# Peptides against a protein of PDB entry 4CIC, part 3

Target 1, 148 residues: chain A of PDB entry 4CIC
Amino acid sequence: KVSTKGHYGVQAMFDLAQHFGEGPVSLKSIAERQGLSEPYLEQLIAVLRKAGLVKSVRGAQGGYILAREPRDIKVGDIIRVLEGPIAPVESVSQDDPEHSLKFDFSVTKSVWEKVKKSIEEVLDSITLADMLKDAEEAQMAQGYMYYI
Target 2, 147 residues: chain B of PDB entry 4CIC
Amino acid sequence: KVSTKGHYGVQAMFDLAQHFGEGPVSLKSIAERQGLSEPYLEQLIAVLRKAGLVKSVRGAQGGYILAREPRDIKVGDIIRVLEGPIAPVESVSQDDPEHSLKFDFSVTKSVWEKVKKSIEEVLDSITLADMLKDAEEAQMAQGYMYY

## One batch from the design tools (peptide; aimed at target 1 S3 E83, target 2 V2 S3)

Design b2_p30_5 (made by RFdiffusion4)
Pose (drawn by RFdiffusion4):
Structure b2_p30_5 (pose): chain A 133 residues (1-84, 100-148), chain B 132 residues (1-84, 100-147), chain P 30 residues (1-30)
Amino acid sequence: KVSTKGHYGVQAMFDLAQHFGEGPVSLKSIAERQGLSEPYLEQLIAVLRKAGLVKSVRGAQGGYILAREPRDIKVGDIIRVLEGSLKFDFSVTKSVWEKVKKSIEEVLDSITLADMLKDAEEAQMAQGYMYYI
Amino acid sequence: KVSTKGHYGVQAMFDLAQHFGEGPVSLKSIAERQGLSEPYLEQLIAVLRKAGLVKSVRGAQGGYILAREPRDIKVGDIIRVLEGSLKFDFSVTKSVWEKVKKSIEEVLDSITLADMLKDAEEAQMAQGYMYY
Amino acid sequence: SSAAELREEEEEEEEEEEEEEEEERLEAAS
């Protein structure tokens, strides 16, 4: 199960990545395109801004823009920002979960916002029918 | 975050794997060795039994034992047993989570209870210091 | 055991949190 925070954090950062070249966009526009609640997004952006992943701009087309290029933002970076009598007895079971955790970390560090932009172009495109192999 | 069910389901199955050659053990003994609540364990075992992963034995010193050899039980098998207008718009974000799900499935299908038994021996051993 | 009881409490809290997240997501989808 993916948390609301993780899903919305990545969705919002990806929406900003899709508008990075064009410039700042309002939070309202992000919420509208992504189907997110504005209050929740406002709180999410506040953390991402403190983390240096997004920045506010004061322009007419003010609003928010990625603070780093998409190629320099791993999905794992976004997740890491959002997340927060004695004896020793080794647990092999826990070691299995450590392996699960490591694999997730590996996948999320292997994908950048730029990679997601490239995938978005390829997957939602249109073309003449003869070119589908 | 790992659910209580996944953690206890794997812990209980691994305890049975550690006692597979010796024979049946009581649920109380599993709960004691693994620090588990007996009521929760009993509910857990009932599902594992219905799925053919564990079997009850009448015996006298009877109890429960694995229904398949440890080498034939993947950790992913245990997890799968315990778990249960319109338009299209592709979500690249969801595709990321699908990749995460695939990698977890791959890790859990690559580990059997036999692998865990081997790891448990190697990690919790003792030996002359010169062999480290 | 104390550890089992703590984990059952933590699970209950997680289940409540997940219900809340589902309600928020349903509201956002609406």

Design b2_p30_7 (made by RFdiffusion4)
Pose (drawn by RFdiffusion4):
Structure b2_p30_7 (pose): chain A 133 residues (1-84, 100-148), chain B 132 residues (1-84, 100-147), chain P 30 residues (1-30)
Amino acid sequence: KVSTKGHYGVQAMFDLAQHFGEGPVSLKSIAERQGLSEPYLEQLIAVLRKAGLVKSVRGAQGGYILAREPRDIKVGDIIRVLEGSLKFDFSVTKSVWEKVKKSIEEVLDSITLADMLKDAEEAQMAQGYMYYI
Amino acid sequence: KVSTKGHYGVQAMFDLAQHFGEGPVSLKSIAERQGLSEPYLEQLIAVLRKAGLVKSVRGAQGGYILAREPRDIKVGDIIRVLEGSLKFDFSVTKSVWEKVKKSIEEVLDSITLADMLKDAEEAQMAQGYMYY
Amino acid sequence: AFPDDEPVAYIPAGAAAFPDDEPVAYIPAG
């Protein structure tokens, strides 16, 4: 199961990545394109802003823009920002879960917003039919 | 975050793997060694039994034992047993989560109860200090 | 997936987590 925060955090950061070259966009526009609740997005952006992942701009086309280029933002970075009598007895079971955790960390650190932009171009494109191999 | 069911399901199955050669053990004994609630364990075992992962034995010192050898039970098998208008718009974000899901499936399918038994022996051993 | 009301028993060492009441938005396909 993927938390609401993880899914919406990545969706919002990806929407900003898709508009990075064009400039700032409003939060309302992000919520509209991504099907997100504005109040929840406002709270999410506030954390991402404090983390230096997004920044606000005061222009006519004010609004929000990524604070770092997409190639310099791993999906794992976004997730890390959003997440917060005695004896020793080794648990092999817990070691299995550590291996699961490590593999997830590896996958999320291997994908940047730039990689997602490239995938978005390839997957949702159109072309003459002869070119589908 | 790992669910209570996944954690306790794997813990209970591993306890049975540690007692596979010796024979059946009671559910009370599993609950005691693993720090589990007996009611929750009983419900858990019932599903594992229906899935053919564990079997009950009448015996006298009967109880429960693995229904398959540890080498033939992947951790992923245990998890899979316990778990249960229109338009198209591709979501690259969802594709990321699919990759996460695939990597987890791969890790859990790569580890059997036999692998866990081997790891348990190696990690919780004692030996002369000069051999470290 | 486990039931929606399924509790959490373990968080891997060194991990960060979302709040305990954090809802689920997505379950990966298949």

Design b2_p30_8 (made by RFdiffusion4)
Pose (drawn by RFdiffusion4):
Structure b2_p30_8 (pose): chain A 133 residues (1-84, 100-148), chain B 132 residues (1-84, 100-147), chain P 30 residues (1-30)
Amino acid sequence: KVSTKGHYGVQAMFDLAQHFGEGPVSLKSIAERQGLSEPYLEQLIAVLRKAGLVKSVRGAQGGYILAREPRDIKVGDIIRVLEGSLKFDFSVTKSVWEKVKKSIEEVLDSITLADMLKDAEEAQMAQGYMYYI
Amino acid sequence: KVSTKGHYGVQAMFDLAQHFGEGPVSLKSIAERQGLSEPYLEQLIAVLRKAGLVKSVRGAQGGYILAREPRDIKVGDIIRVLEGSLKFDFSVTKSVWEKVKKSIEEVLDSITLADMLKDAEEAQMAQGYMYY
Amino acid sequence: AEAAAEALSSGDAEAAAEALSSGGYTIGVT
């Protein structure tokens, strides 16, 4: 199960990546395109801003823009920002979960916002029908 | 975060794998060795039994034993047993999570209870210091 | 499912584990 925070954090960062070249966009516009609650987004952006992943701009077309290029932002970076008598007995079971954790970390560190932009172009495109192989 | 069910389901199955050659063990003994609540374990075992992963034996010193050999039970099998207008718009974000799900499935399908038994032996051993 | 997602987001480890279990999930991710 993916947390609301992870899903919305990545969605919002991806929306900003899709508008990076064009410049700042309002939070309202992000919420509208992504189907997110504005209050929740406001809180999410606040953390991402403190983390240096997004920045605010004071322009007419003020609003928010990625603070680093999409190629320099791993999905795992976003997730890491949003996340927060005695004896030793080794648990093999816990070691299995550590392996699960490591594999997840590997996948999320292997994908950048730039990679997501490239995938978005390829998957939602249109073309003449003869070119589908 | 790993659910209580996944953690306890795998713990209990692994305890049974550690006792497979010796024979049946009571649910109380599993709960004691693994630090589990007996009521929760009983509910858990009931599902595992229905799925053919464990079997009850009448015996005298009867109890429960794995219904398949450890080498034929993937950790992923255990997890799968315990788990249960319109328009199209592709979500690249959801595709990321699909990749995460695939990698988890791959890890859990690559490990059997037999693999866990082998790892348990190797990691919790003792030997002359010169062999480290 | 919703409860599991919100529990994961809250950071409450016990609640997240129990919500994942009741929701039929074994693994929760952020």

Design b2_p30_8_s1 (made by RFdiffusion4, then SolubleMPNN; from b2_p30_8, 12 letters changed)
Fold by OpenDDE base, seed 1:
Structure b2_p30_8_s1 (fold): chain B 148 residues (1-148), chain C 147 residues (1-147), chain A 30 residues (1-30)
Amino acid sequence: as target 1 above (148 residues)
Amino acid sequence: as target 2 above (147 residues)
Amino acid sequence: GKAAAEAISSGDDKKAAEALSEAGEAIGIL
């Protein structure tokens, strides 16, 4: 069950990547194409804009664009913006050395840190350009299946 | 969501691993050592027992034991039992074929499937024996810092 | 997601579990 924010944020950023170089895209058109409510998309775009992943363009042909090229935006960057920093573990205070509980806690913590690091590595390995390429490849594969 | 269940389940299973070979451990003693409520631990242990990760021992020295050696229990096995299968991103319903939305959805789905696979690989790479070893190494390292 | 990641990191294992739970819920996996 993906966080609704992370999922829809990646989806909205991917829509902007598909239209990269075509000019500003309206929130309405993104919402319609991505099956999102405009009010929810406005909240996501506000966060993404504040983080400098999206730019607002004003005027009759106004809307939103990616602030960077699709290759320069990782999925991890989008998730960190929407979900905040996957904070490094603040070292729980050194205070009480005697409790065996602290040790078990540290080992369990190390498991979750390994999982976290693995998630970060995966999300940082995928750019919006990689997603565009995967989209093009899947579209071409579907096209071939209809012509055979 | 590695729920509170997944977390405390790993913690309870780790406690049982630390006492592996010492005989049955009472739920009360696990709850006290792990900072868990006994009623919550009873629910976790019931699931873990049903899945065959834990055994109940009856009698005056009764309690719970690991059903397998710590090396034969992955963290991934514990999580799958408590959380269910690390949910395949439920394919949002196949119903509307025409919308361009399906394609964008498939690409977004592939991102999450990659993340899922990565989590499964990590959790399946860690056994309770690995956790015991990491515990011993950290205890030894602390001991050496005090001498 | 943020609370999740912050919680995984904060070593509040309950928050970390809620965090992985929320992050895994955030990524559909957990």
Scores: peptide ipSAE 0.119, ipTM 0.730, DockQ to the pose 0.199; fails the geometry check
OpenDDE base, seeds 2, 3, 4, 5: peptide ipSAE 0.118, 0.111, 0.105, 0.107; ipTM 0.738, 0.725, 0.728, 0.728; seeds 2, 3, 4, 5 fail the geometry check

Design b2_p30_8_s2 (made by RFdiffusion4, then SolubleMPNN; from b2_p30_8, 12 letters changed)
Fold by OpenDDE base, seed 4:
Structure b2_p30_8_s2 (fold): chain B 148 residues (1-148), chain C 147 residues (1-147), chain A 30 residues (1-30)
Amino acid sequence: as target 1 above (148 residues)
Amino acid sequence: as target 2 above (147 residues)
Amino acid sequence: GKAAAEAISSGDEEAAKKALSESGEAIGIL
């Protein structure tokens, strides 16, 4: 599963993308907007900062910003930072030496590698800028429904 | 993650596909070939049987067979039976009323729906017959490296 | 899930059935 960590990490990064160019955003403000606990968000932001996706800004208006433009951050980059490599199946512990790579295991593995590749292609095809655009389009569509 | 249940379920169904047309296979024989515990395999086979993917054959040569031809069983069918609907993210419990459907939640949800659709398309594009063919091709390729 | 595998490994057949039935939880594919 994309863990709750991956899901909330994408949500927090999207919040920072919505405020990109407006200056530093406080963790409290992100937590309130996204319905996250501030302590949980602190842990997420610490990981994202260490990976160079987020920057901390110090000062009276201190907070966090995206370290790159929204177009230069893929959803796949966020997930890989928070969850590690996309693995569709738990690594069947290669440590059972009686699991000699029987031919059957290689074919089953190829199915999961196809799933992995498909997930990676989707997550690497979506940027925070694409998410911002989808948000703007949905706001415009909702605005049109109030005028009919 | 596809659970260990989904992974071993596909492996057990593939073993039954390799023996399709040879008659009933014992759970013990599948367990030994696939490196599974027999009690764990019994539970998997019980679910797969209830879903109509596997049949139990009674008699002196009793065991299990595929209920359909390998071409008529998708990997997606096996996964849906064993683990339920494909969901990339845990259902953020819609029951937290403070999670008012903020616009941001809808966009993030659309990402996960795209991932879900992509996974479903892959798993529904692969049959047990495709896996058998991939197995034969890999055996032939290995045979050609020995000549 | 892990709970079903642990219940199977512990030999608790009812806990394994319950964990397998309650695992109507949507497949987390990642």
Scores: peptide ipSAE 0.032, ipTM 0.755, DockQ to the pose 0.151; fails the geometry check
OpenDDE base, seeds 1, 2, 3, 5: peptide ipSAE 0.032, 0.032, 0.031, 0.031; ipTM 0.753, 0.760, 0.752, 0.755; seeds 1, 2, 3, 5 fail the geometry check

